# Peptides against a protein of PDB entry 5GWM: the designs that were tried, part 17

Target 1, 52 residues: chain A of PDB entry 5GWM
Amino acid sequence: DSAISKEDEERYQKLVTENEQLQRLITQKEEKIRVLRQRLVERGDAKGTELN

## One batch from the design tools (peptide; made by RFdiffusion4, then SolubleMPNN; aimed at target 1 Q23 E30 L36; its pose is not in this set)

Design b2_p27_7_s1
Fold by OpenDDE base, seed 1:
Structure b2_p27_7_s1 (fold): chain B 52 residues (1-52), chain A 27 residues (1-27)
Amino acid sequence: as target 1 above (52 residues)
Amino acid sequence: EKEELEKEIKELEQLKKKLEEIKEQLK
């Protein structure tokens, strides 16, 4: 039975943890981009409605 | 078992690379 090296398991767990951290950071940035785009639309619509 | 773990490590390294690329695009 090819026993999984402790070093290989530690490397695996490190990569899982790093990928989870990166995914959380991406999700936070994507949400911030969504909010900023929405604010840009709302400001554009406000300028359009003042002219009508 | 070792070969399966080595495959999974390689897949996670590829995923990490893609996530770093996306992170850089979102700076």
Scores: peptide ipSAE 0.058, ipTM 0.606, DockQ to the pose 0.055
OpenDDE base, seeds 2, 3, 4, 5: peptide ipSAE 0.058, 0.057, 0.037, 0.057; ipTM 0.606, 0.600, 0.561, 0.601; seed 4 fails the geometry check

Design b2_p27_7_s2
Fold by OpenDDE base, seed 3:
Structure b2_p27_7_s2 (fold): chain B 52 residues (1-52), chain A 27 residues (1-27)
Amino acid sequence: as target 1 above (52 residues)
Amino acid sequence: DREELEKELRELEQLKEKLREIQQQLA
């Protein structure tokens, strides 16, 4: 009934897993970015200050 | 910290692009 082969289903599952892994990595980086931004604010770094 | 922030932002954008590519393959 389904034209989807076993190999195509396995490829799909690999992509789903990779998608979930990438989403987790994105979340981790967004959290790190939040922490870094908060640190800059707490330090009182003004706009236009030197890159650190 | 500012340079690190900018680096992480660039890397995040690259990951988001990879995610979009994967999602396109799933569609």
Scores: peptide ipSAE 0.076, ipTM 0.655, DockQ to the pose 0.593
OpenDDE base, seeds 1, 2, 4, 5: peptide ipSAE 0.054, 0.061, 0.080, 0.063; ipTM 0.604, 0.611, 0.664, 0.623; seeds 1, 4, 5 fail the geometry check

Design b2_p27_7_s3
Fold by OpenDDE base, seed 2:
Structure b2_p27_7_s3 (fold): chain B 52 residues (1-52), chain A 27 residues (1-27)
Amino acid sequence: as target 1 above (52 residues)
Amino acid sequence: DMEKLKEELEELRQLKEKLEEIKKELA
């Protein structure tokens, strides 16, 4: 487990890069969900205010 | 080392699973 081959190092580097890309995509999708949920809440609140 | 490579592979799989879950929530 000491001196890894060049091939193993290249595989590791690819996984690190892909991991970072997936993390960014997850964050973007989570933010989109948050925004959509907030808009639904705001629309519901607006209807409630109009009825009062 | 090989241990780090295996750990990173597992983390990537977990992220892929989370991404698929979020994708379902957006649909």
Scores: peptide ipSAE 0.064, ipTM 0.599, DockQ to the pose 0.085
OpenDDE base, seeds 1, 3, 4, 5: peptide ipSAE 0.042, 0.050, 0.054, 0.056; ipTM 0.548, 0.551, 0.551, 0.590; seeds 1, 3, 4 fail the geometry check

Design b2_p27_7_s4
Fold by OpenDDE base, seed 1:
Structure b2_p27_7_s4 (fold): chain B 52 residues (1-52), chain A 27 residues (1-27)
Amino acid sequence: as target 1 above (52 residues)
Amino acid sequence: DLEELKEQLEELKQLKEKLKEIEEKLK
């Protein structure tokens, strides 16, 4: 009967909560990277169109 | 159980590493 201790259950729930928070932060930062890359492309295209 | 906690700890470490890599790319 390997019942998980109350302490191990509390540790597990903290890990689950932190994992979900980190996943949201990763998604937000990845979206920010995408937006910044798009702005660099748009600025590069604007400079290219001025030369053409 | 203990194996589930170890698995979750490993996942958390991987997420922290990915977060760090993304933060370095944002500098």
Scores: peptide ipSAE 0.054, ipTM 0.596, DockQ to the pose 0.085
OpenDDE base, seeds 2, 3, 4, 5: peptide ipSAE 0.049, 0.038, 0.033, 0.047; ipTM 0.591, 0.542, 0.536, 0.585; seed 3 fails the geometry check

Design b2_p27_8_s3
Fold by OpenDDE base, seed 5:
Structure b2_p27_8_s3 (fold): chain B 52 residues (1-52), chain A 27 residues (1-27)
Amino acid sequence: as target 1 above (52 residues)
Amino acid sequence: DIKEQIEELKQLKRKLEQIQKELEELK
């Protein structure tokens, strides 16, 4: 009976939840970076301006 | 700034890769 241990199941569920959280955070940061870059383009800021 | 946001994004991507590896090892 290769039953997964309770500890392994709890670890797996934590990792799945964290994976989903990180994927959402990555998407949010990628969107934020895109919006910030677009605002710099719209301002006509030259490529050498400080990218805050 | 954008540079800081890019560095934070890289850190999140590295963490995600590690978690995905651990999930694969549990299969």
Scores: peptide ipSAE 0.271, ipTM 0.814, DockQ to the pose 0.577; fails the geometry check
OpenDDE base, seeds 1, 2, 3, 4: peptide ipSAE 0.264, 0.211, 0.213, 0.269; ipTM 0.814, 0.795, 0.796, 0.818; seeds 1, 2, 3, 4 fail the geometry check

## One batch from the design tools (peptide; made by RFdiffusion4, then SolubleMPNN; aimed at target 1 L22 L25 I26 K32; its pose is not in this set)

Design b2_p28_2_s1
Fold by OpenDDE base, seed 3:
Structure b2_p28_2_s1 (fold): chain B 52 residues (1-52), chain A 28 residues (1-28)
Amino acid sequence: as target 1 above (52 residues)
Amino acid sequence: EEEKERQEIQELEQLKEKLKEIQKQLEE
């Protein structure tokens, strides 16, 4: 078993941390898309109620 | 061990591409 060098372990941990950050950013952007779509539906419903 | 690191790099690149696609969808 080739013991991972301390430098290789530090590089791997940086990649893991970057991956977790990107996953959080993706989740935040997907939630923002969901909220924007919901607001468009609510505005469509408001315009429909003004015509009645 | 090197195979796990290569897999994590590939997953990170896929997440970067998904993030770019979400950014594009927010600009449309």
Scores: peptide ipSAE 0.047, ipTM 0.594, DockQ to the pose 0.075
OpenDDE base, seeds 1, 2, 4, 5: peptide ipSAE 0.045, 0.045, 0.046, 0.047; ipTM 0.585, 0.618, 0.601, 0.605; seeds 4, 5 fail the geometry check

Design b2_p28_2_s2
Fold by OpenDDE base, seed 2:
Structure b2_p28_2_s2 (fold): chain B 52 residues (1-52), chain A 28 residues (1-28)
Amino acid sequence: as target 1 above (52 residues)
Amino acid sequence: DEEKEKQLIEELEQLKEKLEEIQKQLEE
């Protein structure tokens, strides 16, 4: 039976931390997209316009 | 605002791809 090394545990924890960071970033992007989409709908802007 | 939305959607898709890659590594 082989025990997990400290280095293997540190690698695993880095992946876990990165996963959590990516999930937070995704949530932030999704919220920002929702806000922008709602503003475009409220303004009545059509798709394919020159609006930023 | 529409171009910003497109940019953010593209960035979101890239983040989701990275997340899937990390999740795959965690499942190995």
Scores: peptide ipSAE 0.297, ipTM 0.813, DockQ to the pose 0.540; fails the geometry check
OpenDDE base, seeds 1, 3, 4, 5: peptide ipSAE 0.294, 0.295, 0.296, 0.296; ipTM 0.812, 0.813, 0.813, 0.813; seeds 1, 3, 4, 5 fail the geometry check

Design b2_p28_2_s3
Fold by OpenDDE base, seed 4:
Structure b2_p28_2_s3 (fold): chain B 52 residues (1-52), chain A 28 residues (1-28)
Amino acid sequence: as target 1 above (52 residues)
Amino acid sequence: DEAEAQKELQELEQLKEKLRQIQEQLAS
């Protein structure tokens, strides 16, 4: 059918919302990783050291 | 520290996998 049920629309919207939330979280973590990696570079920390 | 970066990287990968799954559902 051309029309969907209210339940189907609600399920769809939940997926859309979760998709948006995940995208934001991914962006936030990518930025955090960038900052952390940049700090390691600036401090001259070696890769694989697991040091602060 | 580097350990923190690695932790965030692992979490990022998990989030990307979840996103993939959601997008697959949206496309179906």
Scores: peptide ipSAE 0.508, ipTM 0.885, DockQ to the pose 0.595
OpenDDE base, seeds 1, 2, 3, 5: peptide ipSAE 0.503, 0.507, 0.504, 0.504; ipTM 0.883, 0.885, 0.884, 0.884; seeds 1, 2, 3, 5 fail the geometry check

Design b2_p28_2_s4
Fold by OpenDDE base, seed 2:
Structure b2_p28_2_s4 (fold): chain B 52 residues (1-52), chain A 28 residues (1-28)
Amino acid sequence: as target 1 above (52 residues)
Amino acid sequence: MEEEEKKMIRELEQLKEKLEQIKKQLEE
């Protein structure tokens, strides 16, 4: 059975690490979008209450 | 940026899957 070369294992671990880094960045952006949307709703509701 | 990051994740996942398939073929 041909053992996976050290080079192939290093390439695999690089791809895993890069994927995990990008997933963390996406999650951070999605959370920021959620917070910004919530602030827009809260500001919209504040303007609606001043008109009543 | 987000769509480019998602694209890159998909490309990395496909490469990871190919490497796992190669691993499996070497274990058979």
Scores: peptide ipSAE 0.045, ipTM 0.586, DockQ to the pose 0.057
OpenDDE base, seeds 1, 3, 4, 5: peptide ipSAE 0.038, 0.036, 0.043, 0.036; ipTM 0.567, 0.565, 0.568, 0.562

Design b2_p28_3_s1
Fold by OpenDDE base, seed 4:
Structure b2_p28_3_s1 (fold): chain B 52 residues (1-52), chain A 28 residues (1-28)
Amino acid sequence: as target 1 above (52 residues)
Amino acid sequence: DAEEDLKELEELKRELEQIEKELKELEE
């Protein structure tokens, strides 16, 4: 039944904050991947339509 | 708890690294 020290609470809050920051960065990178994949599809479709 | 959050943070760091690699591959 050891109580969490104030120092351990501060360490935990830093980890939570860092996790939230990384999640935001991941979301931004995933959105960039989505846009790049969509551009690749559009380029593929454009090449297919130019051959017809 | 703090142990679970540390594990999740390490996973997110690995995922971020993989995403950055995939971004580079898609930009080339």
Scores: peptide ipSAE 0.036, ipTM 0.558, DockQ to the pose 0.078
OpenDDE base, seeds 1, 2, 3, 5: peptide ipSAE 0.036, 0.035, 0.067, 0.061; ipTM 0.559, 0.556, 0.624, 0.619; seeds 3, 5 fail the geometry check

Design b2_p28_3_s2
Fold by OpenDDE base, seed 5:
Structure b2_p28_3_s2 (fold): chain B 52 residues (1-52), chain A 28 residues (1-28)
Amino acid sequence: as target 1 above (52 residues)
Amino acid sequence: SEKEDLKELEELKTKLEQIEKELKELEA
């Protein structure tokens, strides 16, 4: 029931922004991994994941 | 490489989890 300080509000907003950025980066990395795996499957090179 | 990207992904997920924890604490 205590109000948050100005510093806490600023910290909160920074964390919200960083959270959104990290979520986007996670999605991009997961998509990149999916594409790489698909290319290995298409080439029939299943062991390529050990070198990459 | 896929292995390197997986490692980075796990690191990002760990950072995200920490941020979500801090956000929850600020909202309590």
Scores: peptide ipSAE 0.110, ipTM 0.676, DockQ to the pose 0.563
OpenDDE base, seeds 1, 2, 3, 4: peptide ipSAE 0.106, 0.109, 0.110, 0.108; ipTM 0.672, 0.675, 0.675, 0.674; seed 1 fails the geometry check

Design b2_p28_3_s3
Fold by OpenDDE base, seed 5:
Structure b2_p28_3_s3 (fold): chain B 52 residues (1-52), chain A 28 residues (1-28)
Amino acid sequence: as target 1 above (52 residues)
Amino acid sequence: DAEEDLKELEELKTKLEQIKKELKELEA
């Protein structure tokens, strides 16, 4: 219940924004990985083959 | 590639957990 400082408020807002950005990036990377794995399955390629 | 993206994904998840911890501490 202690009062939040201006520095803490600024830090909080920065962290909230970064949190949202990271969550979006995580979702994008997870989708990219899913698509790549799906392509390997569809082609019958062995797991671990080089794919960018 | 997928391996590199997996590594980056884990790094992002680690950063996210750190941010969540700091946010929780600021709210306490």
Scores: peptide ipSAE 0.201, ipTM 0.754, DockQ to the pose 0.597
OpenDDE base, seeds 1, 2, 3, 4: peptide ipSAE 0.197, 0.200, 0.200, 0.203; ipTM 0.749, 0.752, 0.751, 0.753; seeds 1, 2, 3, 4 fail the geometry check

Design b2_p28_5_s2 (failed a check: too like the target's own chain)
Amino acid sequence: EKENEQLQRKLTQLEELERRLRQREEEE

Design b2_p28_6_s3 (failed a check: too like the target's own chain)
Amino acid sequence: EEENKQLQRLLTQLEEEEQRLREREKEE

Design b2_p28_7_s1
Fold by OpenDDE base, seed 5:
Structure b2_p28_7_s1 (fold): chain B 52 residues (1-52), chain A 28 residues (1-28)
Amino acid sequence: as target 1 above (52 residues)
Amino acid sequence: ELEEALKDIEELEQLKEKLKEIQEKLKA
């Protein structure tokens, strides 16, 4: 006879949405890192070690 | 340009930590 409250359901849905958002952001950052690393490799010169 | 990538790695680690926290809350 115990049902979740409306507030509990709303909190749950917010967590689900945030989880999906974080997963997308992680994927986007991983892709950005990959692209930047690839550009450094393609340059293939000593300037790739410069922290700029 | 390596500095931006290093910054993104740090932010990525923070996002992964937040993701784990949310996932644990969803399991509880």
Scores: peptide ipSAE 0.222, ipTM 0.765, DockQ to the pose 0.570
OpenDDE base, seeds 1, 2, 3, 4: peptide ipSAE 0.222, 0.206, 0.222, 0.224; ipTM 0.766, 0.752, 0.766, 0.766; seeds 2, 3, 4 fail the geometry check

Design b2_p28_7_s2
Fold by OpenDDE base, seed 1:
Structure b2_p28_7_s2 (fold): chain B 52 residues (1-52), chain A 28 residues (1-28)
Amino acid sequence: as target 1 above (52 residues)
Amino acid sequence: EEEQAKQDIKELEQLKEKLRKIKEELEA
């Protein structure tokens, strides 16, 4: 079996780290959106009214 | 808050696109 080059391993590690960071940010934004959507539902549908 | 929710959705979509590109690079 061929070994992975050092350069390929470093590139892989950078991409994995960035992927994990972006995934955490996505999760945070998704939770915020969930909360905001729930508040909009509880206050009544704002469709066709002024934006809050 | 509705306008902020729309902005958050836009930012989320941008992050998802970046994540997709990174996954493609990992699989290449």
Scores: peptide ipSAE 0.042, ipTM 0.568, DockQ to the pose 0.614
OpenDDE base, seeds 2, 3, 4, 5: peptide ipSAE 0.039, 0.050, 0.042, 0.040; ipTM 0.562, 0.565, 0.568, 0.565; seeds 3, 4, 5 fail the geometry check

Design b2_p28_7_s3
Fold by OpenDDE base, seed 4:
Structure b2_p28_7_s3 (fold): chain B 52 residues (1-52), chain A 28 residues (1-28)
Amino acid sequence: as target 1 above (52 residues)
Amino acid sequence: ELEEAEKDLKELEQLKKKLEEIKKQLEE
């Protein structure tokens, strides 16, 4: 790994931060989907319903 | 609720795609 420029380090850190943010958003979406699916199961709702 | 879950699933897939692209960029 050769010496990286200051600009390359800044770009890298931005990508790392964005990656971490996306991972958190993914986890939040997966949890929300789990909760919503559980509510549908509890109500006896089926795929294709217009219910939210 | 199902429509909301389907929307969130689609958004999740888009987020995963972006995440994989960023991971690829970090490895290059």
Scores: peptide ipSAE 0.137, ipTM 0.715, DockQ to the pose 0.555; fails the geometry check
OpenDDE base, seeds 1, 2, 3, 5: peptide ipSAE 0.134, 0.134, 0.132, 0.137; ipTM 0.713, 0.723, 0.717, 0.715; seeds 1, 2, 3, 5 fail the geometry check

Design b2_p28_7_s4
Fold by OpenDDE base, seed 3:
Structure b2_p28_7_s4 (fold): chain B 52 residues (1-52), chain A 28 residues (1-28)
Amino acid sequence: as target 1 above (52 residues)
Amino acid sequence: ELKEMEEDLKELEQLKEKLKQIQEELEK
């Protein structure tokens, strides 16, 4: 079995860490969007949509 | 704010694309 170099392991661990970070950020962003959509529905602001 | 939601949707798409690229690299 070709021993993985320390440099290759460090590169792999960076990718794993980045993958986990991105997954967390995606989940947070999806939840934020869900909350914002719900607020827009509840406000009934269909005609006065402040481009905020 | 619709503008905030549109920005968040754009960021979400970018994050998903980055995630896909990282996952493809991890599976090589």
Scores: peptide ipSAE 0.337, ipTM 0.829, DockQ to the pose 0.536
OpenDDE base, seeds 1, 2, 4, 5: peptide ipSAE 0.333, 0.334, 0.337, 0.332; ipTM 0.828, 0.828, 0.829, 0.827; seeds 2, 4, 5 fail the geometry check

Design b2_p28_8_s1
Fold by OpenDDE base, seed 2:
Structure b2_p28_8_s1 (fold): chain B 52 residues (1-52), chain A 28 residues (1-28)
Amino acid sequence: as target 1 above (52 residues)
Amino acid sequence: MEEEEAEKEIKELEQLKEKLKEIQEKLK
C-alpha cells in the first residue's frame, strides 16, 4: 500500500498555504488597483497624460 | 504618479497570478 511520507504531507501543506496566501494577496492588489483606477477616472486623468 | 502606481500594482498582480497558476499545477 502506498503511504504518504511525513515529508510529502508537509510539502503538500506548504503548497496549500502558499495558494491561500497568494489568493489573499491577489484580492488585496485587485482592490488597490480598483481604487487607483477610480481616482484616475474621478480626476479626469487619461492614460499617458503627464500630471503636474 | 497615481497612473504609474496603478501600472506597478497591475504588473505585480500579473506576477502573483502566474505564481498562483504554478502552485495550482503542483496541487493537481
Scores: peptide ipSAE 0.557, ipTM 0.901, DockQ to the pose 0.572
OpenDDE base, seeds 1, 3, 4, 5: peptide ipSAE 0.554, 0.555, 0.554, 0.553; ipTM 0.901, 0.900, 0.901, 0.901; seeds 1, 5 fail the geometry check

Design b2_p28_8_s2
Fold by OpenDDE base, seed 3:
Structure b2_p28_8_s2 (fold): chain B 52 residues (1-52), chain A 28 residues (1-28)
Amino acid sequence: as target 1 above (52 residues)
Amino acid sequence: AEEEKAEKDLRELEQLKEKLRKIEEELK
């Protein structure tokens, strides 16, 4: 019967914490993209304009 | 411009999703 080492458990917990941090950052960027797209719609800006 | 900011944030989002995928592979 193999038991997980303390070092393996600490490594696992670091990866879980990093995963949660990345998920929060993904959600923040998805919301930011939504807001930026909404601003483009509201202004009626054409794609590739130098204005905004 | 807001379009260039959206494109930048989209690229960064894809990079974060790839990092997430790599972590999920390490957790298997």
Scores: peptide ipSAE 0.133, ipTM 0.700, DockQ to the pose 0.528
OpenDDE base, seeds 1, 2, 4, 5: peptide ipSAE 0.134, 0.135, 0.138, 0.133; ipTM 0.700, 0.702, 0.706, 0.701; seeds 1, 2, 4, 5 fail the geometry check

Design b2_p28_8_s3
Fold by OpenDDE base, seed 5:
Structure b2_p28_8_s3 (fold): chain B 52 residues (1-52), chain A 28 residues (1-28)
Amino acid sequence: as target 1 above (52 residues)
Amino acid sequence: SAEEEARREIEELEQLQEKLREIQEQLA
């Protein structure tokens, strides 16, 4: 009968934790990109309204 | 076996971790 080794359990837990950290970092970068794109649109709209 | 299943799950998580790194590099 095979059982999960201590080494396999430790490796699994480390990978789960690191994947959660990477996912949070990606989400933060995606949100920052969204905010920057919105600011560029707002600046473009402001220039358009000033020229009109 | 439970050990073989655990090893497969670890491999799947390693593949996911690599994909997350690739996505992060594309956003840098």
Scores: peptide ipSAE 0.050, ipTM 0.611, DockQ to the pose 0.026
OpenDDE base, seeds 1, 2, 3, 4: peptide ipSAE 0.046, 0.042, 0.038, 0.047; ipTM 0.572, 0.576, 0.571, 0.574; seed 2 fails the geometry check

Design b2_p28_8_s4
Fold by OpenDDE base, seed 4:
Structure b2_p28_8_s4 (fold): chain B 52 residues (1-52), chain A 28 residues (1-28)
Amino acid sequence: as target 1 above (52 residues)
Amino acid sequence: SEEAKAEEELRELEQLKAKLQEIQKQLA
C-alpha cells in the first residue's frame, strides 16, 4: 500500500486552509460589492456617471 | 467614487475567484 508522507499531508492541509481563506475573502468582497451597488441603486446613480 | 470602488472590488473579487479555482484544481 502507498502511504502519504508528512510533507504531502502538510501541503494538502495548506491548500485546504488557503481554500477556506479565499472563500471567506470572496464572501466578504461580495458583500462589500453588494453594499456599494445597493448604494448606487438607492441613489439612482448610473454606471459611468457617478463621480464619487 | 463609489462606482469606482465597486469596480475595484469586482476586479479584486475576480482575482480571488481565479486563485480559488487554482487551489481547488490542486485539491481535486
Scores: peptide ipSAE 0.478, ipTM 0.873, DockQ to the pose 0.589
OpenDDE base, seeds 1, 2, 3, 5: peptide ipSAE 0.475, 0.475, 0.475, 0.475; ipTM 0.871, 0.871, 0.872, 0.872

## One batch from the design tools (peptide; aimed at target 1 L25)

Design b2_p29_2 (made by RFdiffusion4; failed a check: too like the target's own chain)
Pose (drawn by RFdiffusion4):
Structure b2_p29_2 (pose): chain A 52 residues (1-52), chain P 29 residues (1-29)
Amino acid sequence: as target 1 above (52 residues)
Amino acid sequence: EEEEKKEFEERIQKLEEENEELKERLEEL
């Protein structure tokens, strides 16, 4: 592409890389916290305190 | 090719917003 140079590409490529890193990091905690969510259901802490 | 460039830049901006939301979600966890 004459307009879309290595600049636009690198910016995009690195950006998708960012996206792959931390969506994984979330899943790791989520799956484990998911179990905590069930346990918190029995405690009634499922909602916590959301006054906003 | 200029139109394609603009569309590509819009995709980059959207992806940046999505990554920001993901960073906020990771901090919450």

Design b2_p29_2_s1 (made by RFdiffusion4, then SolubleMPNN; from b2_p29_2 with E1D E2L E4K I12Y E17T E21Q E24R; failed a check: too like the target's own chain)
Amino acid sequence: DLEKKKEFEERYQKLETENEQLKRRLEEL

Design b2_p29_2_s2 (made by RFdiffusion4, then SolubleMPNN; from b2_p29_2, 8 letters changed; failed a check: too like the target's own chain)
Amino acid sequence: DEEKKEEFEERIQKLETENEQLRRRLEQL

Design b2_p29_2_s3 (made by RFdiffusion4, then SolubleMPNN; from b2_p29_2, 9 letters changed; failed a check: too like the target's own chain)
Amino acid sequence: DEKKKEEFEERYQKLETENEQLKRRLKEL

Design b2_p29_2_s4 (made by RFdiffusion4, then SolubleMPNN; from b2_p29_2 with E1D E4K I12Y E17T E21Q E24R R25K; failed a check: too like the target's own chain)
Amino acid sequence: DEEKKKEFEERYQKLETENEQLKRKLEEL

Design b2_p29_3_s2 (made by RFdiffusion4, then SolubleMPNN; failed a check: too like the target's own chain; its pose is not in this set)
Amino acid sequence: IQELETKNEQLQRLLTQLEELEQRLREEE

Design b2_p29_3_s3 (made by RFdiffusion4, then SolubleMPNN; failed a check: too like the target's own chain; its pose is not in this set)
Amino acid sequence: VQKLETENKQLQRLLTQLEELEQRLREEE

Design b2_p29_3_s4 (made by RFdiffusion4, then SolubleMPNN; failed a check: too like the target's own chain; its pose is not in this set)
Amino acid sequence: IQKLETENKQLQRLLTQLEELEQRLREEE

Design b2_p29_4 (made by RFdiffusion4)
Pose (drawn by RFdiffusion4):
Structure b2_p29_4 (pose): chain A 52 residues (1-52), chain P 29 residues (1-29)
Amino acid sequence: as target 1 above (52 residues)
Amino acid sequence: EENEELEEENEELEEENEELEEENEELEE
């Protein structure tokens, strides 16, 4: 592409890379916290305190 | 920017864990 140069590409590529990194880091914690969620359900802490 | 800093910190921590795992394997051997 004459308009879309290496500039726009690198910016996009690195951005998708950022996405791939941290979405995985979330899942790791989520899956484990998900179990904590169930355990918190028995405690009644499932909702916590959301006054906002 | 904050997310990028956190991602770098996480990558450093992953590398450190890998090094510790290798050291443990060597100690077991």

Design b2_p29_4_s1 (made by RFdiffusion4, then SolubleMPNN; from b2_p29_4, 16 letters changed)
Fold by OpenDDE base, seed 3:
Structure b2_p29_4_s1 (fold): chain B 52 residues (1-52), chain A 29 residues (1-29)
Amino acid sequence: as target 1 above (52 residues)
Amino acid sequence: KEKLELLEELKRQEEEKKKEEEELKKLKE
């Protein structure tokens, strides 16, 4: 029976934590992308008024 | 913000997201 060593458990927990951090970062980028695309649409429709 | 600044920022966020997705993929291999 391959008993998982304490070192293997600590390595696994680091990978789980890093995975969760990367997923949060990806979600934050996706939300920023959504907002930027929406602002581009709004400015495209506002072509009769200032680009600033 | 000007339309060009928004397009440049959008491109930057897409490339950063892609790098994070690639890192996450490597972590699962």
Scores: peptide ipSAE 0.221, ipTM 0.783, DockQ to the pose 0.024
OpenDDE base, seeds 1, 2, 4, 5: peptide ipSAE 0.226, 0.178, 0.228, 0.209; ipTM 0.787, 0.759, 0.787, 0.773; seeds 1, 4 fail the geometry check

Design b2_p29_4_s2 (made by RFdiffusion4, then SolubleMPNN; from b2_p29_4, 19 letters changed)
Fold by OpenDDE base, seed 5:
Structure b2_p29_4_s2 (fold): chain B 52 residues (1-52), chain A 29 residues (1-29)
Amino acid sequence: as target 1 above (52 residues)
Amino acid sequence: EEKRKLLEEAKKQEEKEKKEKEELEKKLK
């Protein structure tokens, strides 16, 4: 069976690692948005209830 | 050959997912 080149494997592993880093960053920002929305709801701010 | 093709398909899927995550990150900035 034809093996993948070392260069192609290194490029693939960089893409996987970058995708994992982006996923962690997105999750952190989504959690921060969730907390801010919750604080607006607790204050009775109508804008907090309209946020998707 | 089949092992190489599978890894190339996986790499293509990760490049697609990277673009989708970068777009989502821009919406969260």
Scores: peptide ipSAE 0.065, ipTM 0.601, DockQ to the pose 0.035
OpenDDE base, seeds 1, 2, 3, 4: peptide ipSAE 0.065, 0.065, 0.065, 0.065; ipTM 0.600, 0.596, 0.593, 0.599

Design b2_p29_4_s3 (made by RFdiffusion4, then SolubleMPNN; from b2_p29_4, 20 letters changed)
Fold by OpenDDE base, seed 5:
Structure b2_p29_4_s3 (fold): chain B 52 residues (1-52), chain A 29 residues (1-29)
Amino acid sequence: as target 1 above (52 residues)
Amino acid sequence: DKKLELIKKVEEQEKKKEEEKREEELKKQ
């Protein structure tokens, strides 16, 4: 294996850290979407029970 | 060679994660 430059190693570590941050942001957004969908269902059910 | 291959795989994963993030933001609207 050709020795990579110090700059290539620093670039790799930045990209790994950024991917971990993006993955955490995706998980937080997915959980927020889940909670919002659940609240819409509960409000739909509450309106459905009030109209019956 | 292996470390340059790892950098390329990480760049591909970064692009995929940014696309997934945009898709989830679009699903939230």
Scores: peptide ipSAE 0.116, ipTM 0.670, DockQ to the pose 0.041
OpenDDE base, seeds 1, 2, 3, 4: peptide ipSAE 0.108, 0.095, 0.073, 0.101; ipTM 0.582, 0.555, 0.615, 0.620

